# Peptides against a protein of PDB entry 3PUK, part 230

Target 1, 227 residues: chain A of PDB entry 3PUK
Amino acid sequence: ERGLKSVVWRKIKTAVFDDCRKEGEWKIMLLDEFTTKLLSSCCKMTDLLEEGITVIENIYKNREPVRQMKALYFISPTPKSVDCFLRDFGSKSEKKYKAAYIYFTDFCPDSLFNKIKASCSKSIRRCKEINISFIPQESQVYTLDVPDAFYYCYSPDPSNASRKEVVMEAMAEQIVTVCATLDENPGVRYKSKPLDNASKLAQLVEKKLEDYYKIDEKGLIKGKTQS

## One batch from the design tools (peptide; made by RFdiffusion4, then SolubleMPNN)

Design b2_p29_5_s3 (from b2_p29_5, 14 letters changed)
Fold by OpenDDE base, seed 1:
Formats: C-alpha cells, sequence, structure tokens
Structure b2_p29_5_s3 (fold): chain B 227 residues (1-227), chain A 29 residues (1-29)
C-alpha cells in the first residue's frame, strides 16, 4: 500500500495543481499555518516548482503586490485566512495579484463564502473545496490539527463542556477527511474510556461520514466498507 | 448535537453548490 504522504500529495496534485495549471504560467502560492504544515509533510520545494509555483508566501504576512501574477490560495476555511485573502482583493486599490485561485482544505461555511462572493468574486477564477484537513506522519499515521484537543477532551472542569464538544466535532471532521482522501467509508470501532470520549467521537465520525457521502461532488452514496 | 450536524451538513451542501456555480460562471467568461 502506498504511504499516506504519497496519497495526500497525489490528491493535492490532482485537485489543486492540475486543476489550475496553464502551460508556461507561474503562480504565487499563498499558504496559511495549516497548509504550510501539510505541504511540508508530503512534498519538497522542488515538487512545487514542477507544478508551476515560483514562490510560497505566508498569507498572514504583509506582502508586496505582484499584479502581473496570478495567486494560488491553498488555505483553510477560517475567518483569519479568509480575512487575509479579502485584504488582498477586497478593493481595486488593494488588489495584490492579477487573479485568485482558491482551494479550501475543507468545506467553507456559507458565511465566509458569501463574504468572499460579495466582495471579490470578479477576481476569483476558481474556488474549490478539496477536503484535506490532516497531517500525514507515516504510512498509516496522521495527526489532527485541533488545538488544545487533549486539554478540553480530558478536562474535569464542567465549564469546558461546550469547548469539548467543539473540539470533538473538529476532530471528527478531520477524521472524515482522511476517510474521504483514502476513499473509505469504514464501520467505526472504539474502546470505551471513563469519560466516554471515544464513543462520542465515534458517533460524530459515523454521522459525518454519512453526511459527507450524501453530499459529495458526485452525489454518490457509498456503502460501508470493512477496515 | 445531531441537530447541529444536520444543520452543518445542509450548509455545506449549499456552499458547495454555490462554489460550483461560481466556477461555471467564470468558465463562461
Amino acid sequence: as target 1 above (227 residues)
Amino acid sequence: MEEELEKKSKEREKTHKEMLELNKEKEEE
């Protein structure tokens, strides 16, 4: 079986680079914190050069305009990353690049999408969701990018209950993106723990898997697979 | 929690559809 890193790279290559590639055209690539880690885990700078990327820029930093070049935004669908994008294209005077190709690592909320559409739709050539919200470590090992997950999930403080639910939902969502990337719809198994975190997470994953396959790009429902 | 998941699922479906429509509009220009 191919290592998870190679699978992730192949998906990014197909879903992002091949989708916006034009012969002889170079782009500036804008990354956020998550996508910087993601690409660093599965490719080299030489690989990105082969895909027509001249330079990588951090979306959070102040950047000089390069108005003759198109920009490839590979970012998470967060308010922070979207706000940085909007600063690049929100006004005619602030337009830093010729045009934008946007690829989100997950589903973009309607609120964020509508904000983008209302302010800078004319500058956007492509806008897609590619559903990659995890960091590959080894062939079958990955890391979820959920800050303070351990703290909130195992906190005995009742005041953290609401945050625990948010964290578990984020974890479940990222697990589903792994399954989608691997083209799997597994039956979820878990071992119960004293705080019942495993069962709760399992239920969230099962529900989100069902929802994902019902609303996938092709509208296809896949049956459960054994894994 | 199930209700929240259902709401999020519907939101995702709507957003995804709108993104696809946006892409089609740009291809026609």
Scores: peptide ipSAE 0.033, ipTM 0.542, DockQ to the pose 0.733; fails the geometry check
Fold by OpenDDE base, seed 2:
Structure b2_p29_5_s3 (fold): chain B 227 residues (1-227), chain A 29 residues (1-29)
Amino acid sequence: as target 1 above (227 residues)
Amino acid sequence: MEEELEKKSKEREKTHKEMLELNKEKEEE
């Protein structure tokens, strides 16, 4: 039993693969750095084959066109990943693939979405946000994809204060996606430390949870649950 | 912080709505 891994996989299967699945059709799947880690943590290549994925490709690499096949982009909503997508479909004459299905791991900023919409909307068959921005490790353990989080959170250097705030925001956002994935709105508990990082993170998580449930697709505001 | 979060939430809502509209257009084709 994979615990959190199975929950994450089930969500991806439902939100991504089932959403674009067509009987007898194979797709190429494009992954970025984060989604490569994510899928590696919760599935095997055989699982992807069962979902109609013939091959996975790195979105950052130069790839040969496969114009007869549709592409499934499972990527983070970052400028880098979006720019790579735009290179695949931005040219009217040289599309890499037949069509695109795009699934973002988190909310896509308007700026990025507008760029996509303006340049290659005709090539896009689906564009969704699925809200998974964490890596499951064990049944109740996950890791956040926030580089250098430890360094900045515990740095005594005042020059790192702005970066610390950015890191805290990113961590809080990913924690909220865990809660959303598990369909929980937990009460946040923490232990205070001299640097009060836990308190700050807790506050950010609480605020982001409130915002998430306010704007969720179901339009539901859930009461506090226990995690 | 609260103002920034509210701004982000509004942006996300708008973007999501636009994505839904795009998806609807494709389903009608």
Scores: peptide ipSAE 0.025, ipTM 0.536, DockQ to the pose 0.656; fails the geometry check
Fold by OpenDDE base, seed 4:
Structure b2_p29_5_s3 (fold): chain B 227 residues (1-227), chain A 29 residues (1-29)
Amino acid sequence: as target 1 above (227 residues)
Amino acid sequence: MEEELEKKSKEREKTHKEMLELNKEKEEE
């Protein structure tokens, strides 16, 4: 049985590395916090070398220009990551790299995409969404990348209610990306006690799964599968 | 719910179309 890690790696390999691969060409790969964790969970540095990556850099850090090399940005579609990208390519005189290949881990909002397009379109060779917004742990286990999720979900403070909702939605979205990655439309099971958080999350997941499969790339409704 | 789905569908379609266009333009260069 293929573990979730191998599935995720295979998806990244095909969707990212194979897509931008050029024989004899090395790239610098830029990662954000999430994609650093993601790649660390499913591959080794040697694997990345085999895929033509010479070095990995943190997108949030100040980096020296390597103008002769192309950059592969494997990043989350967040304002922070996008802003860092824009700093690398926003000025013709200040381009850090020769060109950019951008692969987003999830749906990139139009606002961010338009911002990129308006500022850096000439520097971009590829811009794609690959829909991986989770960290694989084991064969059937993944970790959600939702900061402070535990704190807000279990906070007794009513003032955190709004943040709890945001967290729940983010968690549900990431679960849907797992299902999409696995090409599964599972039935959702949960334990409702002692808190209703699991029930709420399950409902959100079910709703988002329905939405995802109804509005997928093919416009097809997939049947329920067992996970 | 149907209206929300339609809205999301249209938004995704728009974004994907723009990305695809960008990619095609670069492949032609």
Scores: peptide ipSAE 0.026, ipTM 0.543, DockQ to the pose 0.459; fails the geometry check
Fold by OpenDDE base, seed 5:
Structure b2_p29_5_s3 (fold): chain B 227 residues (1-227), chain A 29 residues (1-29)
Amino acid sequence: as target 1 above (227 residues)
Amino acid sequence: MEEELEKKSKEREKTHKEMLELNKEKEEE
């Protein structure tokens, strides 16, 4: 059984690196906080070098222009990451790189997408969404990138009920992306006591899995797998 | 490239709209 880390790496290699690969061409790769953690969990620097990445830079930091090189942005679809990208290409005279390949880890909101299109369209060679919003820890263990999940899920304050629902929804979406990445429709298992959080999350995941496979482009409903 | 981005934008809008409509239909069911 291929570990989750190897599956995630294979997905990134196919969806990102193979998609923009050109023989003999080196790129600068820009990462945000999430994608830094993601790549660190499933690959080494030597692996990235083999994929034609010469250097890795943090998108949030000020960087010197390298105008002769193309940049690969592997980033989350957040206002912060998008704003940093726009700063790199916003002015024709002050472009940091020759061109950009953008790969989002999840669905990019139309507002952000339109903002990119309006300001930097001529500089963008690729813009794709690859739907990898989780971090593999072990062979079958992963973590989710959901801010304040612990706080809201276990908050005793009734005023946080709405925020808890938002967090649960975000967690469920990310779990579905794991299943999609693994090409699995798993039976959901959980420990319900002493709180009902696990049961609620399981129900959301099951519902979203059903929806995902019903609307699959191939029109295929996959049977439940063991996971 | 601008044309590709525009095409993708339209495809995404369609997909998003379809998903929202499907979700509404399920809530009314």
Scores: peptide ipSAE 0.023, ipTM 0.501, DockQ to the pose 0.036; fails the geometry check

Design b2_p29_6_s1 (from b2_p29_6, 16 letters changed)
Fold by OpenDDE base, seed 4:
Structure b2_p29_6_s1 (fold): chain B 227 residues (1-227), chain A 29 residues (1-29)
Amino acid sequence: as target 1 above (227 residues)
Amino acid sequence: EKEEEEKEEKEFEEDLKKIEKKRELLKKS
């Protein structure tokens, strides 16, 4: 059993593919750097074909229009990915695809979300936030996609304090997405280090977990689990 | 096809409403 990989795939299948699937319809899927890694970690091309994906395209690359086909965007809520999406649908005459289904891997900032609504709303058929911002590696093991996390977290340079906080927030968010994917509200355990990074991260995770479960789609407040 | 497009438009509106509702809740918390 692939453990976490299987759980992640099941989540993507249910939240993305099943959500926009239509009988007999094929879609082009647009991926960014993160979602390429994510899907590569938990599925094969054959799995995607079974889900009605005919072609996978990199959102950052120039692509030929396929105006008769709908596009499934499974992307991170970053300025770069969103800008690429906006280029695909920003002009009525230059639409690359028939319509868009957008699934973000995490919370899309208001600034980006507002840009999408203002520019491309008529081309979008579905828009959801899936909350999968981690890469599964092994059973109960994941990697965080936070650039320079090690450097900033362990840097003694006070000039990096602001960047360190940003990194900690990003890490905490990704840990929460793991918990959300597993449908678990774990008690956070940590061992403090001289720099107290583990304690800070734990506090951020706890806070974000509370926020997530308080406002989850089910409207349920879950207690802490022992897992 | 038009009926399907109308259905999808409604679904998108619902999606937006859900997203916005979550955002409002986050701001209050």
Scores: peptide ipSAE 0.524, ipTM 0.897, DockQ to the pose 0.812
Fold by OpenDDE base, seed 2:
Structure b2_p29_6_s1 (fold): chain B 227 residues (1-227), chain A 29 residues (1-29)
Amino acid sequence: as target 1 above (227 residues)
Amino acid sequence: EKEEEEKEEKEFEEDLKKIEKKRELLKKS
């Protein structure tokens, strides 16, 4: 079925669950704030059970060790989520789980990636960066997980200019992940506004789309698709 | 179990190589 929710679920199933699936093996899944919202938007608990997930835990909470079970970390590449992961595996004597499978929802910054490699490499069985940084709401509607995006983009206060740029960058990244998920390279359309925010965002999206398709594993640069 | 762990170790090494390769490509672009 053609809904964005089903497309997102199919991508998660293929990129995450199928990638680390072992017959007869159950895993604990660790989620952060974003991935909790993401999975809630596109699947049910029964779907996760079918994928071999026995328990879902919040990565930010203190958790009891389950040393005999492997853990699937489906998390955003943020300092907060990474630090929580490092607390679970950073000490040889205090590992929370048997091993870790890590799937980031987006590009993990070098600083965080290097920190993981230096501290936890022996505990990690898989590590991948996937491109899912949006939440599907309806068949063709999605929300961007960018706090205060509306406020900063439309703020008349010049003091918010730096924050506005950061927000626009984050929005552009998330829009690109939508396009990547849908396997589309859209022709960006926008209406000019006095602040020209739509134009700036469009330019960022176009640039990032170009970069994405240039570095795609398939090496295929797609032409502009109808959108 | 040991054979499985060795397989997973190799898979992780491959994952790291893929990530690093993508990063290098981004720096050159």
Scores: peptide ipSAE 0.527, ipTM 0.899, DockQ to the pose 0.740
Fold by OpenDDE base, seed 5:
Structure b2_p29_6_s1 (fold): chain B 227 residues (1-227), chain A 29 residues (1-29)
Amino acid sequence: as target 1 above (227 residues)
Amino acid sequence: EKEEEEKEEKEFEEDLKKIEKKRELLKKS
């Protein structure tokens, strides 16, 4: 199938599964709330089995140790998900799995990254930031996972201004991850409204896109596309 | 098995370097 779902799956397959795949090796995959939704939107359990995943576990749940198995963590870079990971590997005597492969859906904050390095470095075999922070719905439609976006963006209460900015930044980051996934630098278009939220968001997206392509692994600044 | 672990350790170190390099670039921008 052609479309955003297939593009997202291809990205995950290449960036996550192919990156840590070993012949004849099965892994346990740990997911959080976001990555559960993400994978559910673009693949089936049979697809995951083909990629060498024997079992999918929720990172937030208490799990029995499987010390002979390596674990693939495909998680969001949140304190909650990272804390659960740290519980799995924080104690040398109480490691739940043989080793960890960690793939974050977005930029991991320094505070969380430093905690991981300090406590679990010997247990980690791979660590990457994949930059997929959206849910594909249709061939060219995606949903941003930004809590309370509607409420804060359209709130007339001035006290919510700071929250609105945080939400808009989160939306802009996720839009950039869509562009990165599609390997495109689109010309940003929006329908302006009286509150000018669309214009502000567009400006944030344009700025973040520029920054992203300036610092990409290839050092290439891609031209604007008409997507 | 030990050789594989050593290879993976090097790969992880490289992953960290890449992440840190990107972070440094972001701070300078």
Scores: peptide ipSAE 0.523, ipTM 0.897, DockQ to the pose 0.752
Fold by OpenDDE base, seed 1:
Structure b2_p29_6_s1 (fold): chain B 227 residues (1-227), chain A 29 residues (1-29)
Amino acid sequence: as target 1 above (227 residues)
Amino acid sequence: EKEEEEKEEKEFEEDLKKIEKKRELLKKS
């Protein structure tokens, strides 16, 4: 069976590299903290070279302009990463690269998306939102990128209840991205109990899975899989 | 090169339309 790492790599290859690939063209790839971890978990530098990436750069660092090369931004839809992108293309004098291809790992908030449209549209050749907001570790093991998830989910302090709900929502969203990546509908099974964190999370996952498959552009009715 | 840029501009416009369409669907669901 192909491990989760290979599935994630295949998704990135299809959704990102194949989507913007041009024969004989090399690109600089810009990564943030999350996508650096993501790619390091599922590929090697040699794999990226095969996909036409010459150099990997950290989006948070000051970089020298390479105006003759196009840049592939594979980044999370965060204010920090978006602000760094805007610095690269926000002014004609500060334009670091020839053009940009942007691939977000998740839904980009309207505020950030509108800011990009308003300031950098002329520099962008492609913009897509993909659904990979987790780190694959083992064949079927993954880590969610939800800060303080353990603390809030297991905190006995009632004052953290609202924060716990926000964390559970974020976890549920990322679990849906895993299902989308694996092309699976796990058919969540749970016994609803009051105060049961697992049941609450399961309910959120079930609801979000239903929403995801209703709006799936591929129109593929996927049967429930055992996972 | 100009034809390629025009093609990429159209592709970007299509990308935006797809993103916006998905957002509208998410708001209605």
Scores: peptide ipSAE 0.520, ipTM 0.896, DockQ to the pose 0.700

Design b2_p29_6_s2 (from b2_p29_6, 13 letters changed)
Fold by OpenDDE base, seed 4:
Structure b2_p29_6_s2 (fold): chain B 227 residues (1-227), chain A 29 residues (1-29)
Amino acid sequence: as target 1 above (227 residues)
Amino acid sequence: EEEEEEKELKEMKEDFEKIEKKREKLKES
Protein backbone atom coordinates (compact mmCIF):
# COMPACT_ATOMS: atom_id res chain seq x y z
CA GLU B 1 0.00 0.00 0.00
CA ARG B 2 1.48 3.32 -1.11
CA GLY B 3 0.02 5.32 1.76
CA LEU B 4 0.37 9.00 0.99
CA LYS B 5 1.01 8.32 -2.70
CA SER B 6 -2.34 6.59 -2.97
CA VAL B 7 -4.05 9.43 -1.16
CA VAL B 8 -2.51 11.98 -3.49
CA TRP B 9 -3.42 9.98 -6.57
CA ARG B 10 -6.97 9.58 -5.33
CA LYS B 11 -7.18 13.30 -4.75
CA ILE B 12 -5.90 14.10 -8.24
CA LYS B 13 -8.18 11.52 -9.81
CA THR B 14 -11.23 12.90 -8.06
CA ALA B 15 -10.44 16.60 -8.17
CA VAL B 16 -8.93 16.79 -11.65
CA PHE B 17 -9.64 13.83 -13.90
CA ASP B 18 -13.14 12.96 -12.74
CA ASP B 19 -14.04 16.63 -12.69
CA CYS B 20 -13.32 17.20 -16.38
CA ARG B 21 -13.78 13.69 -17.74
CA LYS B 22 -16.04 13.20 -20.71
CA GLU B 23 -16.89 9.80 -22.08
CA GLY B 24 -14.98 8.99 -25.22
CA GLU B 25 -12.99 12.21 -25.08
CA TRP B 26 -9.22 12.35 -25.00
CA LYS B 27 -7.31 15.33 -23.71
CA ILE B 28 -3.78 16.60 -23.92
CA MET B 29 -2.38 17.23 -20.49
CA LEU B 30 0.01 20.09 -19.87
CA LEU B 31 2.34 19.84 -16.92
CA ASP B 32 4.92 22.11 -15.42
CA GLU B 33 8.01 21.19 -13.47
CA PHE B 34 6.23 20.63 -10.19
CA THR B 35 3.26 18.69 -11.50
CA THR B 36 5.56 16.49 -13.57
CA LYS B 37 7.31 15.50 -10.36
CA LEU B 38 4.02 15.15 -8.53
CA LEU B 39 2.41 12.82 -11.05
CA SER B 40 5.61 10.86 -11.47
CA SER B 41 5.59 10.23 -7.74
CA CYS B 42 2.09 8.79 -7.54
CA CYS B 43 1.06 7.37 -10.92
CA LYS B 44 2.15 5.76 -14.17
CA MET B 45 1.50 6.70 -17.75
CA THR B 46 -0.97 3.83 -17.96
CA ASP B 47 -2.97 5.41 -15.16
CA LEU B 48 -3.16 8.66 -17.09
CA LEU B 49 -4.26 6.85 -20.24
CA GLU B 50 -7.08 5.30 -18.26
CA GLU B 51 -8.13 8.79 -17.23
CA GLY B 52 -8.42 9.92 -20.85
CA ILE B 53 -5.03 11.54 -21.29
CA THR B 54 -3.53 10.75 -24.67
CA VAL B 55 -0.41 12.87 -24.51
CA ILE B 56 1.52 14.67 -21.83
CA GLU B 57 3.25 17.87 -22.80
CA ASN B 58 5.57 20.18 -20.95
CA ILE B 59 3.97 23.60 -20.70
CA TYR B 60 7.34 25.33 -20.98
CA LYS B 61 8.16 23.79 -24.35
CA ASN B 62 7.05 24.94 -27.75
CA ARG B 63 4.22 22.73 -28.87
CA GLU B 64 2.42 22.25 -32.13
CA PRO B 65 -1.22 23.24 -32.14
CA VAL B 66 -3.78 20.48 -31.78
CA ARG B 67 -6.84 22.60 -32.25
CA GLN B 68 -9.33 19.76 -32.29
CA MET B 69 -8.36 18.57 -28.81
CA LYS B 70 -9.08 20.03 -25.42
CA ALA B 71 -6.21 20.60 -23.04
CA LEU B 72 -6.00 19.80 -19.37
CA TYR B 73 -3.62 22.13 -17.60
CA PHE B 74 -2.46 20.76 -14.30
CA ILE B 75 0.00 23.40 -13.22
CA SER B 76 1.34 25.39 -10.34
CA PRO B 77 0.09 28.95 -9.93
CA THR B 78 3.41 30.53 -10.91
CA PRO B 79 4.08 33.41 -13.27
CA LYS B 80 6.06 31.12 -15.55
CA SER B 81 3.36 28.47 -15.89
CA VAL B 82 0.59 31.03 -16.20
CA ASP B 83 2.50 32.93 -18.86
CA CYS B 84 2.91 29.74 -20.85
CA PHE B 85 -0.82 29.11 -20.58
CA LEU B 86 -1.57 32.64 -21.70
CA ARG B 87 0.62 32.14 -24.76
CA ASP B 88 -1.44 29.10 -25.68
CA PHE B 89 -4.75 30.99 -25.56
CA GLY B 90 -3.97 34.71 -25.52
CA SER B 91 -4.82 35.18 -29.18
CA LYS B 92 -7.76 33.71 -31.06
CA SER B 93 -5.55 33.00 -34.03
CA GLU B 94 -2.88 31.39 -31.89
CA LYS B 95 -5.00 29.05 -29.81
CA LYS B 96 -3.15 25.78 -29.54
CA TYR B 97 -6.10 23.74 -28.30
CA LYS B 98 -9.88 23.69 -28.53
CA ALA B 99 -10.40 24.64 -24.89
CA ALA B 100 -8.65 24.61 -21.54
CA TYR B 101 -9.37 22.97 -18.23
CA ILE B 102 -7.14 24.52 -15.60
CA TYR B 103 -6.35 22.98 -12.27
CA PHE B 104 -3.91 24.74 -10.01
CA THR B 105 -1.96 22.87 -7.38
CA ASP B 106 -2.43 25.72 -4.93
CA PHE B 107 -3.99 29.12 -4.38
CA CYS B 108 -3.55 31.22 -7.49
CA PRO B 109 -2.54 34.79 -6.63
CA ASP B 110 -5.06 37.46 -7.55
CA SER B 111 -2.70 39.09 -10.02
CA LEU B 112 -2.31 35.88 -12.00
CA PHE B 113 -5.94 34.89 -11.68
CA ASN B 114 -7.13 38.26 -12.90
CA LYS B 115 -4.70 38.11 -15.79
CA ILE B 116 -6.09 34.75 -16.85
CA LYS B 117 -9.67 35.93 -16.46
CA ALA B 118 -9.05 39.03 -18.52
CA SER B 119 -7.16 37.33 -21.34
CA CYS B 120 -8.41 33.79 -21.74
CA SER B 121 -11.80 33.41 -20.05
CA LYS B 122 -13.56 32.42 -23.27
CA SER B 123 -11.19 29.51 -23.77
CA ILE B 124 -11.50 28.12 -20.25
CA ARG B 125 -14.10 25.50 -19.38
CA ARG B 126 -13.05 24.80 -15.82
CA CYS B 127 -10.75 26.51 -13.36
CA LYS B 128 -10.06 25.13 -9.92
CA GLU B 129 -7.52 25.18 -7.13
CA ILE B 130 -6.77 21.65 -5.94
CA ASN B 131 -4.33 22.35 -3.09
CA ILE B 132 -1.68 19.70 -3.71
CA SER B 133 1.66 21.42 -3.35
CA PHE B 134 3.85 18.59 -2.09
CA ILE B 135 5.58 15.48 -3.38
CA PRO B 136 4.70 12.20 -1.67
CA GLN B 137 7.68 9.96 -0.99
CA GLU B 138 6.66 7.37 1.56
CA SER B 139 3.73 6.58 3.77
CA GLN B 140 3.08 9.73 5.76
CA VAL B 141 6.25 11.23 4.30
CA TYR B 142 6.44 14.06 1.80
CA THR B 143 9.02 16.38 0.37
CA LEU B 144 8.58 20.09 -0.04
CA ASP B 145 9.27 21.53 -3.46
CA VAL B 146 10.83 24.77 -2.31
CA PRO B 147 14.06 25.63 -4.08
CA ASP B 148 16.98 26.52 -1.84
CA ALA B 149 14.87 26.05 1.28
CA PHE B 150 17.75 24.64 3.27
CA TYR B 151 20.13 27.39 2.25
CA TYR B 152 17.83 30.28 3.07
CA CYS B 153 16.34 28.80 6.23
CA TYR B 154 19.72 28.17 7.77
CA SER B 155 21.62 31.12 6.32
CA PRO B 156 23.02 33.43 8.96
CA ASP B 157 23.27 36.21 6.39
CA PRO B 158 20.83 39.01 7.21
CA SER B 159 20.59 39.86 3.53
CA ASN B 160 18.67 36.63 3.04
CA ALA B 161 15.98 37.53 5.59
CA SER B 162 13.39 38.50 3.01
CA ARG B 163 14.03 35.40 0.95
CA LYS B 164 13.89 33.27 4.07
CA GLU B 165 10.40 34.54 4.84
CA VAL B 166 9.27 33.73 1.30
CA VAL B 167 10.65 30.23 1.66
CA MET B 168 8.96 29.78 5.03
CA GLU B 169 5.64 30.84 3.56
CA ALA B 170 6.01 28.42 0.69
CA MET B 171 6.89 25.59 3.06
CA ALA B 172 3.96 26.39 5.30
CA GLU B 173 1.61 26.41 2.33
CA GLN B 174 2.82 23.02 1.20
CA ILE B 175 2.42 21.55 4.68
CA VAL B 176 -1.13 22.86 4.76
CA THR B 177 -1.86 21.20 1.43
CA VAL B 178 -0.73 17.89 2.93
CA CYS B 179 -3.15 18.39 5.79
CA ALA B 180 -5.91 19.35 3.40
CA THR B 181 -5.24 16.30 1.26
CA LEU B 182 -5.35 14.03 4.29
CA ASP B 183 -8.38 15.89 5.66
CA GLU B 184 -6.57 16.41 8.92
CA ASN B 185 -6.06 19.38 11.17
CA PRO B 186 -3.04 18.28 13.15
CA GLY B 187 -1.64 19.75 16.26
CA VAL B 188 1.67 21.25 15.30
CA ARG B 189 4.65 19.98 17.26
CA TYR B 190 8.13 21.35 17.02
CA LYS B 191 11.37 21.74 18.86
CA SER B 192 12.94 25.15 18.75
CA LYS B 193 16.42 25.53 17.35
CA PRO B 194 18.88 28.35 17.86
CA LEU B 195 17.61 30.10 14.73
CA ASP B 196 14.00 29.48 15.75
CA ASN B 197 13.09 28.48 12.20
CA ALA B 198 10.98 25.59 13.41
CA SER B 199 8.94 27.87 15.64
CA LYS B 200 8.35 30.36 12.84
CA LEU B 201 7.35 27.63 10.44
CA ALA B 202 5.01 26.10 13.00
CA GLN B 203 3.31 29.43 13.58
CA LEU B 204 2.87 29.94 9.86
CA VAL B 205 1.42 26.46 9.48
CA GLU B 206 -1.01 26.98 12.33
CA LYS B 207 -2.17 30.28 10.91
CA LYS B 208 -2.60 28.89 7.43
CA LEU B 209 -4.44 25.85 8.75
CA GLU B 210 -6.87 28.10 10.53
CA ASP B 211 -7.41 30.08 7.37
CA TYR B 212 -7.86 26.99 5.25
CA TYR B 213 -10.42 25.29 7.46
CA LYS B 214 -12.25 28.52 8.03
CA ILE B 215 -12.74 29.04 4.31
CA ASP B 216 -12.95 25.45 3.12
CA GLU B 217 -15.67 24.33 0.75
CA LYS B 218 -17.59 22.67 3.55
CA GLY B 219 -17.53 25.76 5.70
CA LEU B 220 -16.48 23.62 8.62
CA ILE B 221 -14.16 24.48 11.43
CA LYS B 222 -12.39 21.28 12.34
CA GLY B 223 -10.81 20.65 15.67
CA LYS B 224 -7.23 19.56 16.01
CA THR B 225 -6.62 15.89 15.35
CA GLN B 226 -4.17 13.60 17.10
CA SER B 227 -2.40 12.78 13.92
CA GLU A 1 -22.14 19.78 -28.38
CA GLU A 2 -23.36 23.34 -28.06
CA GLU A 3 -25.48 22.47 -25.05
CA GLU A 4 -22.51 20.85 -23.44
CA GLU A 5 -20.38 23.87 -24.15
CA GLU A 6 -22.96 26.12 -22.53
CA LYS A 7 -23.03 23.85 -19.51
CA GLU A 8 -19.27 23.98 -19.26
CA LEU A 9 -19.33 27.74 -19.56
CA LYS A 10 -21.76 27.96 -16.66
CA GLU A 11 -19.60 25.63 -14.62
CA MET A 12 -16.59 27.77 -15.38
CA LYS A 13 -18.39 30.88 -14.18
CA GLU A 14 -19.29 29.06 -11.01
CA ASP A 15 -15.67 28.03 -10.60
CA PHE A 16 -14.52 31.61 -10.87
CA GLU A 17 -17.16 32.76 -8.44
CA LYS A 18 -16.10 30.14 -5.92
CA ILE A 19 -12.49 31.18 -6.22
CA GLU A 20 -13.35 34.83 -5.78
CA LYS A 21 -15.60 34.12 -2.83
CA LYS A 22 -12.87 32.18 -1.07
CA ARG A 23 -10.49 35.07 -1.61
CA GLU A 24 -12.93 37.52 -0.12
CA LYS A 25 -13.39 35.34 2.92
CA LEU A 26 -9.66 35.08 3.31
CA LYS A 27 -9.30 38.85 3.24
CA GLU A 28 -11.95 39.21 5.91
CA SER A 29 -10.26 36.73 8.21
Scores: peptide ipSAE 0.446, ipTM 0.869, DockQ to the pose 0.806
Fold by OpenDDE base, seed 2:
Structure b2_p29_6_s2 (fold): chain B 227 residues (1-227), chain A 29 residues (1-29)
Amino acid sequence: as target 1 above (227 residues)
Amino acid sequence: EEEEEEKELKEMKEDFEKIEKKREKLKES
């Protein structure tokens, strides 16, 4: 199936599950708010069982230690999710799991990355940043996980200008992850609006796409593709 | 088991180096 959901699942399977898979080994998987929605959109519990996941836990909840099992953290690079991870492994005496495999859905900020490196490096077996910051809804439809995006983007209140910019930046980043997932470098099209939000967003997307392909491991700058 | 842990430790170091190298490239651009 050529649907966005199948593409997203295939990416997660390859980038996360296949990367840390060991024969006969079961893991506990820790999810946050975003990754719970993401996986719910593109897979079933049976699919996760096939990938060696025995239990799914919410990273924000207090959990009982399962010290004999390794944990797969598939989480967003947010202070909240990272702080929860640090609580699981920050103390030598209070490790909740045997070891951690961490996969971030996006670029992890230096401050958070350094905090992890300084506190929990001995407990981490794998740590990767993947580009998957969107939720597929239909074959070609996806939602952005940016709270209140509509409100801030269309707010006439000048006091929301700073928040609007942050929201637009987050939206642009998520759109780029869609393009990266689809292996496309689209020519951005937009309709001009009185507030010119679409133009600003388009410019942010174009800039971020350029940056992405410039730093891509393959070193391949792709030309504009049809989208 | 010790060999497996040593292998995983090496892989982890490689993962961190990869992340750091990407960040350096971003700063230079």
Scores: peptide ipSAE 0.465, ipTM 0.877, DockQ to the pose 0.696; fails the geometry check
Fold by OpenDDE base, seed 5:
Structure b2_p29_6_s2 (fold): chain B 227 residues (1-227), chain A 29 residues (1-29)
Amino acid sequence: as target 1 above (227 residues)
Amino acid sequence: EEEEEEKELKEMKEDFEKIEKKREKLKES
């Protein structure tokens, strides 16, 4: 299948599973709410087994230690998910797993990254940001995981203006991660409405795309594509 | 096993450096 789901799966396979895969080694995979939805949208349990995952666990749940097993954390860079990780490795005497491989779905904030580095560095074998912050639905359709986006974007209450900006920035970041996943720099198109939210979002996306490609490891500014 | 752990420790340091460098570039932009 050549759809967005297959592209997302290929990205995860290459960026996460192939990156930490060792022959004959099984890992426990820890997921949060977002990554559970993400993987459920683009793969089956059999696919994960083929990638060397023996068990999938929810990072938010209390789990029994499996000290002989390495853990693959595929999580969002949120305080909640990071705090759960820190509980697993924060104490030398109470480590739940042998080691950790951490893959964030987006840029991890400095505060969280520094907290991880300070407390758990000896337990971490790999740490990467893979920039997948969307859920594929159809071949060319994705859903942004932005809480209360509809309410804040269309609220007539001026008191919600600051919240609206935060939501729009989060949406723009996720759209950029889609573009990065597809390896495209699209010309942004939108249908304008009276509130001009679409125009504002488009401007944020264009700005963030420009910043992303300027900072790309290859230093390559890709031309606009007609996607 | 010790050699493998040392290699992984080196890779982890490289991963952290890459993340930090990207962040520095973002702050400068």
Scores: peptide ipSAE 0.442, ipTM 0.870, DockQ to the pose 0.701
Fold by OpenDDE base, seed 1:
Structure b2_p29_6_s2 (fold): chain B 227 residues (1-227), chain A 29 residues (1-29)
Amino acid sequence: as target 1 above (227 residues)
Amino acid sequence: EEEEEEKELKEMKEDFEKIEKKREKLKES
């Protein structure tokens, strides 16, 4: 059985690299903190070279312009990453690259998407949301990228209840992206007490899975898979 | 090169339309 790492790599290859690939063309790839971790978990630099990436740059760093090369932005839809992209293309005189191909790891908020459209649309050649917001670790194990999840989920302090809910929602969203990547609609099974964290998370996952498959453009109603 | 740019521009418009359509569906859900 091909591990989760291979599934994630295959998804990135088809959704990102194959989508923007041009024969004989090399691109600079811009990564943020999350996508750096993601790619490092499922591929090697040699794999990226085979996909036409000449160099990887950190989007948060100041970079020298390479105006003759196109840039592949594989980034999370965060204000920080989007702001860095906007700095690269926001001014005609300050364009760092020839053009941009943007692939978001998740749904880009309307505010950020509209900001990109308004300022940089002429520089963008492709823009897609690929829905990969998790890090594969083992064959069937993944890590959610939710900051302070452990702290808020296990905090005995009642004052953290609202923050705990936000964290649970973020975790549920990422679990849905895992299901989308694996093309699975899991039956949620849990051994937990009523009103505990596991029960709450399970309920959120079920609800979000239902919403995802209802709105999925592929219209593929998938049966519940035992996971 | 101009034909390629025109093709890419068309693809970009299609990408944006697809994203917007998805958003509309999300708002209606």
Scores: peptide ipSAE 0.449, ipTM 0.872, DockQ to the pose 0.672; fails the geometry check

